Peptides against a protein of PDB entry 5D63. Designs and how they scored, part 147

Target 1, 292 residues: chain A of PDB entry 5D63
Amino acid sequence: SLRRGIYHIENAGVPSAIDLKDGSSSDGTPIVGWQFTPDTINWHQLWLAEPIPNVADTFTLCNLFSGTYMDLYNGSSEAGTAVNGWQGTAFTTNPHQLWTIKKSSDGTSYKIQNYGSKTFVDLVNGDSSDGAKIAGWTGTWDEGNPHQKWYFNRMSVSSAEAQAAIARNPHIHGTYRGYILDGEYLVLPNATFTQIWKDSGLPGSKWREQIYDCDDFAIAMKAAVGKWGADSWKANGFAIFCGVMLGVNKAGDAAHAYNFTLTKDHADIVFFEPQNGGYLNDIGYDSYMAFY

## One batch from the design tools (peptide; made by RFdiffusion4, then SolubleMPNN)

Design b2_p21_8_s3 (from b2_p21_8, 19 letters changed)
Fold by OpenDDE base, seed 5:
Structure b2_p21_8_s3 (fold): chain B 292 residues (1-292), chain A 21 residues (1-21)
Amino acid sequence: as target 1 above (292 residues)
Amino acid sequence: MEEIRKKIEEAKRELQEILAE
């Protein structure tokens, strides 16, 4: 069963992802196949899958950039029917925007079936070119046509998954208390995380005793990431992952405030020092408090 | 753990309703 989250949706046959053309919020904007760059933010190709309560394996798909939803035009069951971005809500009853998503016969990829029409999201002719047509098309759950099979690369973590990653880390104090601020977090590549740090002005900030020390740096980084998220995405219902930790050293005579994010596989955390922009597996402190 | 996520989402929605008022 597909869980709630942000996904990069890639065709099983060719290196093409589901892309909202130009990231436009206009009703009727084409959804197309487009090339992508691994381990980067593919701005127009991220989709928030929101499960519909009491409807098995059924979701809305919200484009993170535009805030609009995947929509089968007129809900038509005809092969070749356009799939577009359209205004909507996460828990809509409009069958044009409801998608049943389940594993394909290969056990790895998914198929995306419109709830009303029972047709499938199809990369027409398996065209790998930028701007290739994506449409509703006839099909079955068990057939092996790669035009209708999609890999769902999860780009986010739930608060529970983040908590689990923290719990596995050896640099957590026995008195640790974590405070979860949101439910779902987009996890940024380190390159993007670093760029936000650079743009925040923190690299040029001067450490000053008490008035602007470690806690100010760490909170400023989190604020910068929060602002970046608000300025970059029109969709709601998720946050950008950036944690703040307070830690104590092994000797117990020094404390520090720092940031942390998740590794690429989302299984572990990595510490980030906002005073110098460094990533560390061991920052020299054990965390007794975090919020994220 | 999934329940925590739902609780947070509900709390945030409730807060938004209060502030709109």
Scores: peptide ipSAE 0.023, ipTM 0.417, DockQ to the pose 0.027; fails the geometry check
Fold by OpenDDE base, seed 1:
Structure b2_p21_8_s3 (fold): chain B 292 residues (1-292), chain A 21 residues (1-21)
Amino acid sequence: as target 1 above (292 residues)
Amino acid sequence: MEEIRKKIEEAKRELQEILAE
């Protein structure tokens, strides 16, 4: 079954993603097919899937940018019914905003069925152009029509997945203790992570003994990422991944505070030095404490 | 995984309620 998380949802037939037009929070904003750029933040094309308790394979889909939800207009079962952004809540009972999401017959892609109408989210005519209509359309679970098949590319990790990634890293001290602050994390591309670092002013900050040293840099970076998240996204129920670590060197005579994020495949961590903006697989310290 | 998320969410909610008092 589909896990709770943030997804980039791509059509199985053409290189088009489900896009909330202009990222607008207005009720009735069209959801359309739109091109996307791999390994970047596709701002209007990220969706938080929240599973509905006790309703099998059924979710709300919240647009991360607008904070509005995927909505089948009037819940109509007519083919060609508009799919729009609309205000809502994660655990709504409104069938216009409830979507049953299960694997298609190919075992890789998903189909998205409206809970009430039983119609499917359809990229009309498989149109790959920007702004192409996405609508509710008649269909069945076993049909192979690529207009109604979607890849759900996970853009977030759970706290458990992050914990597992840390546990696999060889640069963790035997006394390591990690503290989880959130449940679900959007994982940023390094380019975005670096831009946040630049915008924070940290590149121009001066190291000063104790008054503004490694721990201050590391905390400032985490704060900057947090602020960026709050300012960038209207949806709730997730955080932006940025960890802080305290580490000790092999000799045991030096300590350091630094940041870390996850690799693209979410399987490993990479260390980030907030004093110079560098990414490292080995920062020269073994972490004895982390919070993220 | 979902269980952990729920626990964290509940804890945060409780904290928010405390801070609101």
Scores: peptide ipSAE 0.018, ipTM 0.420, DockQ to the pose 0.029; fails the geometry check
Fold by OpenDDE base, seed 2:
Parts: sequence; structure tokens; C-alpha cells
Structure b2_p21_8_s3 (fold): chain B 292 residues (1-292), chain A 21 residues (1-21)
Amino acid sequence: as target 1 above (292 residues)
Amino acid sequence: MEEIRKKIEEAKRELQEILAE
């Protein structure tokens, strides 16, 4: 079954993603096909899938940018019915905003069926152009029509997945204690992470003994990421991944505070030095504490 | 604090499921 998370949803037939036009929060904003750039933040094309309790394989889909939800207009079963952004809640009972998402017959892509109408989210005519219509359309689960098949590229990790990534890293001290602050985390590309670092003012900050040293840099970076998240997205129920670690060197005579994020495949962590903006697989310290 | 505690408990359960796979 599909896990709760943030997804970039890409058509199985053409290089087009499900896009909320202009990221607008207005009711009735068209959801359309649009081009995307891999390994970047596609701002209007990220969707938080929230599973509905006690309803198998059924979700709401919240646009991360606008905070509105994927909505089948009037819940109509007619082919060609518009799919729009509309105000809603994560656990709504409105069948216009409930979507059953299961694997297609090919075992890799998903189909998105409206819970009420039983029609499927369809990239009309497989049109790869920007602004192409996405609509509800008749179909079946076993049909091979690529217009109704979608890849769900997961852009977030759960707290558990983050814990697992940390646990696999060889630079964790035996006394390690981790503290989880949130449940689901959008994982940023390094380029975005670095840009936040640059915009924070940290590159120009002066290291000063005790008064503004490693821990201050690390906390400032986390604060900057937090603020960036709050200022960038209207959806709730997720955080932006940026960890803080405290570590000790092998000799045991020096300690350091630093940041970390996740690799592209979400399987490992990479250390980030907020004093110089560097990414390292080995920062020279073993972590005995982290919070993220 | 209570909210964070709940998040931790949920994460722990999920982690056990992941590790069991």
C-alpha cells in the first residue's frame, strides 16, 4: 500500500507531473499536467498523501504549496470532469476529495480513482504540454492506458525512516541518543539546502570562542530551515528535514556540533558543516546526540 | 511536549515494521 508522504506524481506515459496551476489557493484552480525538473523543488507539484483511517488504500491529496486538496468537480462520474484544487481537510468525508490509490496492472505505477465516482485521474490525450487538462475519466484497474497511470516519487521520509538512515551510519557513537521532533520530513536537494544556508547569513558569520561557535552555527542553520519551511508552504502536517548533531572525535578530546541531511535515495545521512557549507560523509566525529 | 511524544511512539512502531522486512 502507498505510505503517507509527500509525492511528486509523474505520468507513466509522458514526462509530465500533476501540477496545481500557479500554486493558487483559490477554489476551482485547475490541476494540470506540467513539465518538471528532476532533483529540484517543483513547487506546485508536491502532494501530501494522507491515508484515511479504516478506508483501504484511500487518501486525500493536499498540495504542499497551496494547502488545498485535489477535488473532482461535483464528484461527477462523467468523463472529462475537471480535477481542481479546493479547500478541504486531511480527513474529510467529502467523496469529491477522496482518492483510492493502488498499483496498476504493471506493478510499478499507480492509478488514482475517485472514491465516489469510481473514475480515474486522467491526463487527457496524454498531452505533454504545459497546462494540459487533467480530468476524471472512466477506466478499470487492469487497463493499461498510460493516461491514467502515475509514478509516485516519494519526496519525504518518516521519522522512522530517518532513524533507520542514522542507524546505518558508521559515525554514530555507542552512547547515541536521538530525539524526533516531527513525523514526516520533506527532504531537500543539496542545492536548496545550500541556498537556505547562504540566505541565512551564516557564510558571513564570525566564529567566536564559546559566544558564537559550532553549536550556534548548527542551531542557526536549523532555525533557518524551519523558517524557510514556514514561509514557503501553506500545507501542514510535515516539516523540512534538517538535523543537529553533537559528536566526539575518536581521541575523545574534542567535541563538535554540526548538521546533517539525507542522501537523495533517503537511505543514508550526509553531514553538513554550517561553518563552511560543506557536505561530508565523514566529519571526523561520532555523534552521541541528535535532534531533528 | 505531548505531541512530540506521540510522534516518537508512532515512529518507533513504524521503525519496527521496517526492520522486520
Scores: peptide ipSAE 0.033, ipTM 0.609, DockQ to the pose 0.040
Fold by OpenDDE base, seed 3:
Structure b2_p21_8_s3 (fold): chain B 292 residues (1-292), chain A 21 residues (1-21)
Amino acid sequence: as target 1 above (292 residues)
Amino acid sequence: MEEIRKKIEEAKRELQEILAE
């Protein structure tokens, strides 16, 4: 079954993603096919899938940018019915905004069925052009029509997954204690992470003994990422991944505070030095405490 | 660093407990 998370949803037939046009929060904003750039934040193309309790394989899909929800217009079962962004809530009972999402017959892609109408999200005619119509369309779970098959590329991790990634890292002290602050985290590309770092002013900040040293840099980075998240996205129920660690060196005679994020595949962590913006697999310290 | 460590750990433990509720 599909896990709760943030997804980039790509058509199985053509290089097109499900896009909320202009990221608009207006009711009735068209959801369309649009090109995307791999390994970047595709701002209008990220969707938070929230599973509905006690309804198997059924979700709401909240556009991360607009905070609005995927909505089948009037819940109509007619082929060609518009799929739009519309105001809603994560646990709505409105069948216009409830989507059953299960694996297609190919075992890799998913189909997205409206709970009420039983029609499927369809990239009309498999059109790869920007702005191509996405609509509800008749179909079945077992047919192979790529117009109705979608890859769900997970762009987030759960706190448990993050914890697992940390646990696999060799640079963790035996006395390590981790503290989880949120449940689901959008994982940023390094380029975006770095840009936030630059915009925070940290590159120009001066290290000063005690008054503005390693812990201040690390916490400032965490705060900057938090602010960036709040300022960038209208959806709720997730955070932006940016960890803080305290570590001790092998000799045990020096301590350091630093940041960390996840690798592209979300399987490992990579350390980030907020004093110089560097990414390192080994920062020279073993972490005895982290919060993220 | 050690002084800061203690304060952060205490605060974060408390936060974790709150979040677990």
Scores: peptide ipSAE 0.021, ipTM 0.481, DockQ to the pose 0.065

## One batch from the design tools (peptide; made by RFdiffusion4, then SolubleMPNN)

Design b2_p22_1_s1 (from b2_p22_1, 16 letters changed)
Fold by OpenDDE base, seed 3:
Structure b2_p22_1_s1 (fold): chain B 292 residues (1-292), chain A 22 residues (1-22)
Amino acid sequence: as target 1 above (292 residues)
Amino acid sequence: ASVEEMREMLRKAREEYAELTA
């Protein structure tokens, strides 16, 4: 079953993703096929899948950027019915915005069926051009039509997954205590993480004894990421991953505060030094405390 | 250092070297 999370949804047949046109929050904004760049944010192409309690394999899909929801126009079962962004809520009962998402017959891709109409999200004619029509279309769960098959590339992690990644790291020792701040985290590409760091002013900040030292840098980075998240996305129910750690060196005579994020595959953490913007697999400290 | 020694160092560092100075 599909887990709650943020997904980049890519067509199984052509290199197109489900895109909310211009990221507009207006009701009736077309959802279209659009090209994407791997390992980037793809701003208008991220969708928060929220599972509906007590309704098997059924979700709302909230566009992360606009905060609007995938909506089958008038809930019509007619082939070619427009799929648009529309205002809604995560746990709506409106069948126009409820989507049953299950594995296709190939075992890797998913099909997206409207709960009410029982039609499927279809990249019309498999058109790979930017702005290609996405519509509700008749279909079955078992057919192999790639126009209706979608890869769900997960762009977020749960707090439990983050915790597991931390636990696997060899630089976590002793009386380590972790504190989880949120439930689901968008994991940023390093390029985006670095840009936030640059925009925060930290590259120009001076280390000063006690008054602005490692803890100030690390917390400032965390705050900058939080602000970036709030300013960038209209959807709720998720955070941006940026951790703070406190660690001690091998000699046990120095302590440091630093940041960390997750690797591309979400399986491990990578340390980030907010004083110089560096990413390191070994920052020279073993963590005894983290919050994220 | 053994795992036990490392744990002790971390405990000691947290209690005796509470200040973050790097």
Scores: peptide ipSAE 0.077, ipTM 0.591, DockQ to the pose 0.052
Fold by OpenDDE base, seed 5:
Structure b2_p22_1_s1 (fold): chain B 292 residues (1-292), chain A 22 residues (1-22)
Amino acid sequence: as target 1 above (292 residues)
Amino acid sequence: ASVEEMREMLRKAREEYAELTA
């Protein structure tokens, strides 16, 4: 019952993630084990899992950076068959690129089975070194071999999840209306979000009455994040999370425009002031409108 | 009619708030 989303896929046995080597879009690019840094953007190690309609627990896995798909070479069932990046589409019928993903016997990790060959994605020998081979290998769903068990760390939220996070925030006005722009959102670490803010030029922007005030700052931040997304990733079918809110103060005599993002656990929102780059749990306004 | 009236009231309220945006 894996949900559509962007995942960082980590081996259950060693601190290694599924990595598309060099993020290359070339057909046949090796997928390998590679070290990762927690709570950062691991550029070549993010995968969009797209569920196949009417095929239970089966997905394509698109590398976010390259826009290519996880592919079992020739669909071979032979142990040691290469797993590579290859051009494809989200709803392909090519069994080389279809992966059945279900919980392992431990109830926390997943196994990734090729739809056609019935072999499993395997970190060969549990090798923790950078560039270690990932291949199709014989196995069973109930086997405890950690070489074939993977944690799916979800790096994105659906629009529904974002909506739920907003709904439970105490700083939402009774007249609130949210407008959803996309379906799935990569949630950035604050450090990355802040860096985009810095690179946008907003830290040096001058507040000017009406001509460049709070709404301009907030929209400029969202535009900067959107551009960053377009420039950074080749995959489609997702957006980068950055919301815009309009809020009114408790006295009802002032309104403000600001941004917001999600907390690390995706359960709550945090407000972002684009005029100074600050993160706040309470920005002093109750939101009556948002779009994201 | 009641729902439509409520929607209009909410719209007007939002516009009023937006005028205070600075």
Scores: peptide ipSAE 0.074, ipTM 0.550, DockQ to the pose 0.108
Fold by OpenDDE base, seed 4:
Structure b2_p22_1_s1 (fold): chain B 292 residues (1-292), chain A 22 residues (1-22)
Amino acid sequence: as target 1 above (292 residues)
Amino acid sequence: ASVEEMREMLRKAREEYAELTA
């Protein structure tokens, strides 16, 4: 079954993603097909899938940018019914905003069925143009029509997945203690992570003994990412991944505070030095504490 | 957690190791 998480949802037939037009939070904002750039944020095209308790394979889909939800207009079963952004809640009982999401017949893509109408999210005519209509349309689970098949590319990790990635890293001290701050984390591309770092003012910050040294830099980066998240997204129920670590060197005579994020495949962590903006697989310290 | 709480966590953690000097 599909896990809770943030997804970039791409059509199986053409290079088009499910896009909330202009990222608008207005009720009735069209959801459309739109081009995307791999390995970027794709601001209006991220969706938080929240599983509905005790309803098999059924989710709400919250647009990360607008904080509104995918909504089948009037819950109509008529082919061509508009799919829009609309205000809602993660655990709504409104069938207009409940979507059963299961694997398609090809075993790789998913189909998105409205819970009430039993129609499917359809990229009408497989149109690859920006602004192409996405609508509810009649279909079946076993139909091979690519207009109704979608790849769900996961852009987030759970706290458990992050914990597992940390545990696999060879630069973790035997006394390591981790503290989880949130439940689900949007993982940023390094380019975005770096841009946040640049915009924070940290590149121009001066290292000063004790008063503004490694721990200050690391916390400042964490704070900058947190603020960026709050300022960038209207959806709730997730955080932006940016960890803080404390580590000790091999000699045991020096300690350092630094940041870390996850690799593109979410399987490993990479260390980030907030004093210079560098990414390292080995920062020269073994972590004895982290929070993220 | 607040930034202040995180800083406190850092303080407590470093008590077991060398001072964070880098």
Scores: peptide ipSAE 0.074, ipTM 0.610, DockQ to the pose 0.546
Fold by OpenDDE base, seed 2:
Structure b2_p22_1_s1 (fold): chain B 292 residues (1-292), chain A 22 residues (1-22)
Amino acid sequence: as target 1 above (292 residues)
Amino acid sequence: ASVEEMREMLRKAREEYAELTA
């Protein structure tokens, strides 16, 4: 079954993603096929899938940027019915905004069926052009039509997944205590993470003994990421991943505060030094405390 | 369980959940 999370949804037939046109929050904004750049944010193409309690394999899909929801216009079962962004709530009972998402017959892609109409999200004619129509269309779960098959590239991690990544890292002290602040985290590409760091002013900040040292840098970075998240996205129910760690060196005679994020595959953590913007697999310290 | 699995379990046990929603 599909897990709760943020997804980039890509057509199985052509290199096109499900895009909310212009990221607009207006009711009736077209959802269209659009090109994307791998390993980037793809701002208008991220969708939070929220599972509906007690309704098997059924979700709402909230556009991360606009905060609006994928909506089948009038819930019509007619082929070619528009799929749009529309105001809604994560746990709505409106069948126009409820989507059953299950694996297709190929076992790798998913099909997206409207709960009410039983039609499927369709990239009309498999058109790979920017702005191509996405509509509800007749189909079956076992049909092989690539116009109705979608790859769900997960762009977020749960707190449990982050916890697991930390647990696998060899640079964790025996006294380690981790504190989980949120439930679901958008994981940023390093380029975006670095840009936030640059924009924070930290590259120009002066290290000063005690009054503005490692802990100040690390907290400032986390604060910058938090603010960036709040300013960038209209959807709720997720955070931006940026951790803070306190660590002790091998000799036990020095401690350091630093940041960390997740690797591209979400399986490991990588350390980030906010004093110089560097990414390291080994920062020279074993963490005894983290919060993220 | 392997030593790596045990290490992971121990680390997980040291994690504390307190989601800040207020």
Scores: peptide ipSAE 0.029, ipTM 0.431, DockQ to the pose 0.033

Design b2_p22_1_s2 (from b2_p22_1, 12 letters changed)
Fold by OpenDDE base, seed 3:
Structure b2_p22_1_s2 (fold): chain B 292 residues (1-292), chain A 22 residues (1-22)
Amino acid sequence: as target 1 above (292 residues)
Amino acid sequence: ASVEELRALIEEARAEYAALTA
């Protein structure tokens, strides 16, 4: 079954993603097919899938940018019915905004069925052009029509997945204690992470003994990422991944504070030095404490 | 910072965030 998380949703037939037009929060904003750039944020194309308790394989889909929800217009079962962004809540009972999401017959892609109408989210005519219509359309779970098949590329991790990534890293001290702050984390591309770092002013910050040293840099980066998240996205129920670690060197006579994020495949962590903006697989310290 | 200074940070952080891992 599909896990709770943030997804980039790509058509199985053409290189087009489900896009909320202009990222607008207005009711009735068209959801359309649009091109995307790999390894980027794709701002209007991220969707938080929230599972509905006690309703099998059924979710709301909240656009991260707008904070509005995928909505089948009037819940109509007519082929060609518009799919739009509309105000809503994560656990709504409105069948216009409830989507049953299960694997297609190919076992890799998903189909997105409206809970009420039983029609499917369809990239009309498989049109790969920007702004192509996405609509509710008649279909079945077993048919192979790529217009109604979607890859759900997970762009977030749960706290448990993050914890697992930390646990398998070789640079963790035997006394390590981790503290989880949130439940679900959007994982940023390094380019975005670096841009936040640049915009924070940290590149120009001067290291000063105790008064502004490693812990200040690391916490400032964490705060900058948090603020960036709050300022960038209207959806709730997730955080932006940026960890803080305290580590000790192999000799045990020096300690450092630094940041970390997850690799692209979410399987490992990579260390980030907020004093110089570097990404490292080995920062020279073993972490004895983290919060993220 | 020194190991001792950062260890002090651990204790403070634990006091604040321990409940989040309960």
Scores: peptide ipSAE 0.018, ipTM 0.533, DockQ to the pose 0.153
Fold by OpenDDE base, seed 1:
Formats: C-alpha cells, structure tokens, sequence
Structure b2_p22_1_s2 (fold): chain B 292 residues (1-292), chain A 22 residues (1-22)
C-alpha cells in the first residue's frame, strides 16, 4: 500500500508530472501535465498523500505549494471531467477529493481512482506538452493504458526512516540520543539546502568565542530552514528536514555542533557544516545527540 | 546494565561533552 508522504507524481507513458497550474490556491485551478527536472524541488508538482483511516487505499492529495486538494469537478463520472485544485481538509469526507490509489497491473506504477465516481486520473491522450489536460476518465484497474498509470516518487521521509538512516551511519557515538520533532520530512536537494544557507546570512557570519560559535551556527541553519518551509509552502502536516547534531571527536577532548540532511536515496545522512556550507561524509565527530 | 543505568551514563556523557567551543 502507498505510504503517507510527499510525492512527485509522474506519468508512466511520457515525462510529465501532475502539476497545479501556477501553484494557484484558487478554487478550480486546473491540474495539468507539465515537464519536470529530476532532483529539483518542482514547486507546483509536490503532493502530500494523507491516508484516510478505515478506508482502504484511499487518500487525499494536498498540493504542497498551494495547500489545496486534488478535486474531481462536481464528482462527475463523465470522461473528460476536469481535475482541479480546491480547498479542503486532509480527512475530508467529500468524495470529490478522495482518491483510491493502488498498484496498476504492471506492479510498479499506480492508478488514481476517484472514490465516488470510480473514474481514473488520466493524462488526456497521453499529451506530453506543458499544460496538457488531466481529467477523470473511465477505466479499470487491470487496464494497461499508460495515460492512467503514475509513478509515485517519494520526496519525503518519516521520522522512523530518518532514524534508521542515522542508525546506519558509522559516525554515531555509543551514547547517542536522538529527539524526533516531527513525523514527516520533505528532503531537500543539496542545491536548495545550500541556497537557504546562503540566504540566511550565515556565510557572512563571524565565529566568535562562545557568543556565536558552532551551536549558534547550527541552530541558525535549522531556524533558516524552518522559516523557508513556512514561507514556501501552504500545506501543513510536514516539516523540512534539517537536523542538528552534537558530536565529540575521537580523542574525546573536543565537541562540535553541526547540521545534517539525508542523501538523495534517503538511506543515509550527510553532514553539513554551517560555518562554511560544506557537505561531508565524515565531519570528524561522533554524534551523541541529535534533534530533527 | 539496567535501562536506568544506561540512561544515567548517557546523560553524564552528554553533560561532559556539552561544552561546545568549535
């Protein structure tokens, strides 16, 4: 079954993603097919899938940027019915905004069926052009039509997945204690993470004994990421991944505070030095405490 | 060691290394 999380949803037939046009939060904003760039944020193309309790394989899909939800216009079962962004809530009972998402017959892609109409999200005519219509269309779960098959590429991690990534890292002290602050985290590309760092003013900040040293840099970076998240996205129910660690060196005579994020495959962590913006697999310290 | 003993050791170790100066 599909896990709760943030997804980039890509058509199985052509290189198009499900895009909320202009990221607009207005009711009735068209959802369209649009090109995307791998390993980037793709701002209008991220969707938070929230599973509905006690309704098998059924979700709401919240656009991360607009905070609006995927909505089948009037819940119509007519082929060609518009799919739009519309205001809603994560656990709505409105069948226009409830989507049953299960594996297609190929076992890799998913189909997205409207709970009420039983029609499927369809990239009309498999059109790969920017702005191509996405609509509700008749179909079956077993049909192999790529117009109705979608890859769900996970862009987030659960707190448990983050914890597992940390546990696999060799630079964790035997006294390590982690503190989880949120439940689901959008994982940023390094380029975006670095841009946040630059925009924070930290590159111009001066290290000063005690008054502005490693812990201040590390906390400032985390705060900057938090603010970036709040300013960038209208959806709720997730955080932006940026951890803080305290570590001790091998000699046991020095301690350091630093940041960390996840690798692209979400399986490992990479350390980030907020004093210089560097990414390192080994920062020279073993972490005895983290919060993220 | 009991869980409580281990937690005590962790807290002691954290306190020891809490003086961040780097």
Amino acid sequence: as target 1 above (292 residues)
Amino acid sequence: ASVEELRALIEEARAEYAALTA
Scores: peptide ipSAE 0.062, ipTM 0.543, DockQ to the pose 0.104
Fold by OpenDDE base, seed 4:
Structure b2_p22_1_s2 (fold): chain B 292 residues (1-292), chain A 22 residues (1-22)
Amino acid sequence: as target 1 above (292 residues)
Amino acid sequence: ASVEELRALIEEARAEYAALTA
């Protein structure tokens, strides 16, 4: 079953992703096929899938950028019915915005069926061009038509997954205490994480004894990421991953504050030094406290 | 957690280990 999370949704047949045109929050904004760049944010192409309680395999899909929801126009079962962005809520009862998402016959891709109409999200004619029509179309769960098959690439982690990644890291002190701040986290590419760091002014910040030292840098980075998230996305119900750690060295005579994020595969953490923008697998400290 | 709670946690952690001066 599909987990709650943020997904980049890519067609199984052609290199096209489900895109909310121009990221517009206007009701009726077309959802279209659009090219994407791997290992980037793909701003208009991220969707928060929220599972509906007590309705098997059924979700709302909120566009992360616009905060609007995938909507089958008038809930029509006619082939070629427009799929648009429309205002909504995560736990709506509107069947126009409820999508049953299950594995296709190939066991890797998913099909996206409108709960009410029972039609499927279709990249019309498998058109790989930017702006290609995405519509509701007749189909079945077992058909092999790649126009209706989608890869769901997960771009977020749950707090539990983050906790597990931390627990696997060898640089955690025996006295470690972790504090979870949110439930779901968009994991940024390092390039984006670094850009936020640059834009924060931290690269030009001067280390000063006690008054602006390691803890100030680490917390400033966390704050910068939080602000970036708030300024960049209109959807709610998720955070941007950026952790703060306190660590002690092996000798026990020095402590440091630093940041951390997750690796591309979300299985491990990587340490980030906000004083110089470096990524390290070993920062020289064992963490005794983290919040993220 | 509130900012105040986080500050308290950081302070408690600092008290247990060497001062964060790096």
Scores: peptide ipSAE 0.049, ipTM 0.555, DockQ to the pose 0.349
Fold by OpenDDE base, seed 2:
Structure b2_p22_1_s2 (fold): chain B 292 residues (1-292), chain A 22 residues (1-22)
Amino acid sequence: as target 1 above (292 residues)
Amino acid sequence: ASVEELRALIEEARAEYAALTA
């Protein structure tokens, strides 16, 4: 079963992703195939999949950038029916915006079926060009047509997954206590994380004893990421991953505040020093407290 | 910061975060 989360949705046949054209929030904005750059944000191509309670394998798909939802125009079962962005809610009963998402016959890709029409999201003619039509099309669950098969690349983690990643790290103190602030987190590439750090002004900030020391740097980074998230995305129900840790050194005579994020595979954490913008597998401290 | 100073901050922060998650 597909988990709740943020996904980059890529066609199984060609290097094209499901894209909301221009990231527009207008009703009826075309959803199209578009090229993407691996290991980048791909702004208009991120979708929050929200599972519908008590309806097996059925979701709404909210575009992260626009805050609008994937919508089959008029819920029509006709092949070639437009798939657009449209205003909606995460737990709507509108069958135009309800999508049954299950594994295809190949066991790796998914098919996306409209709940009402029973047609499938189709990259028309497998066209790899930017702006290629995506439409509802007749099909079956067992058909191998790559026009209707999609890879769901998970771009987020749940709070539980983040907690598990922390628990696997060897630099956690025996007295560690973690505090979870949100339920689902978009995980940023390091390049984006670093850019937020640069734009925050922290690279030019001066360390000053007590009045602006390690905790101030770490909290300022957290605040910068939070503000970046609020200013960048119109969808709700998720946060941007950026943790704060407090740690003690092996000698027990020094403590430090720092940040952390998740590795690309989301299985581990990497430490971030907000005073210099460095990423480290070992920051020289064992964490006794984190919030994220 | 000293370990004691950071631990003091944690105790204060715990109260604030508990309120945010509640």
Scores: peptide ipSAE 0.017, ipTM 0.540, DockQ to the pose 0.108

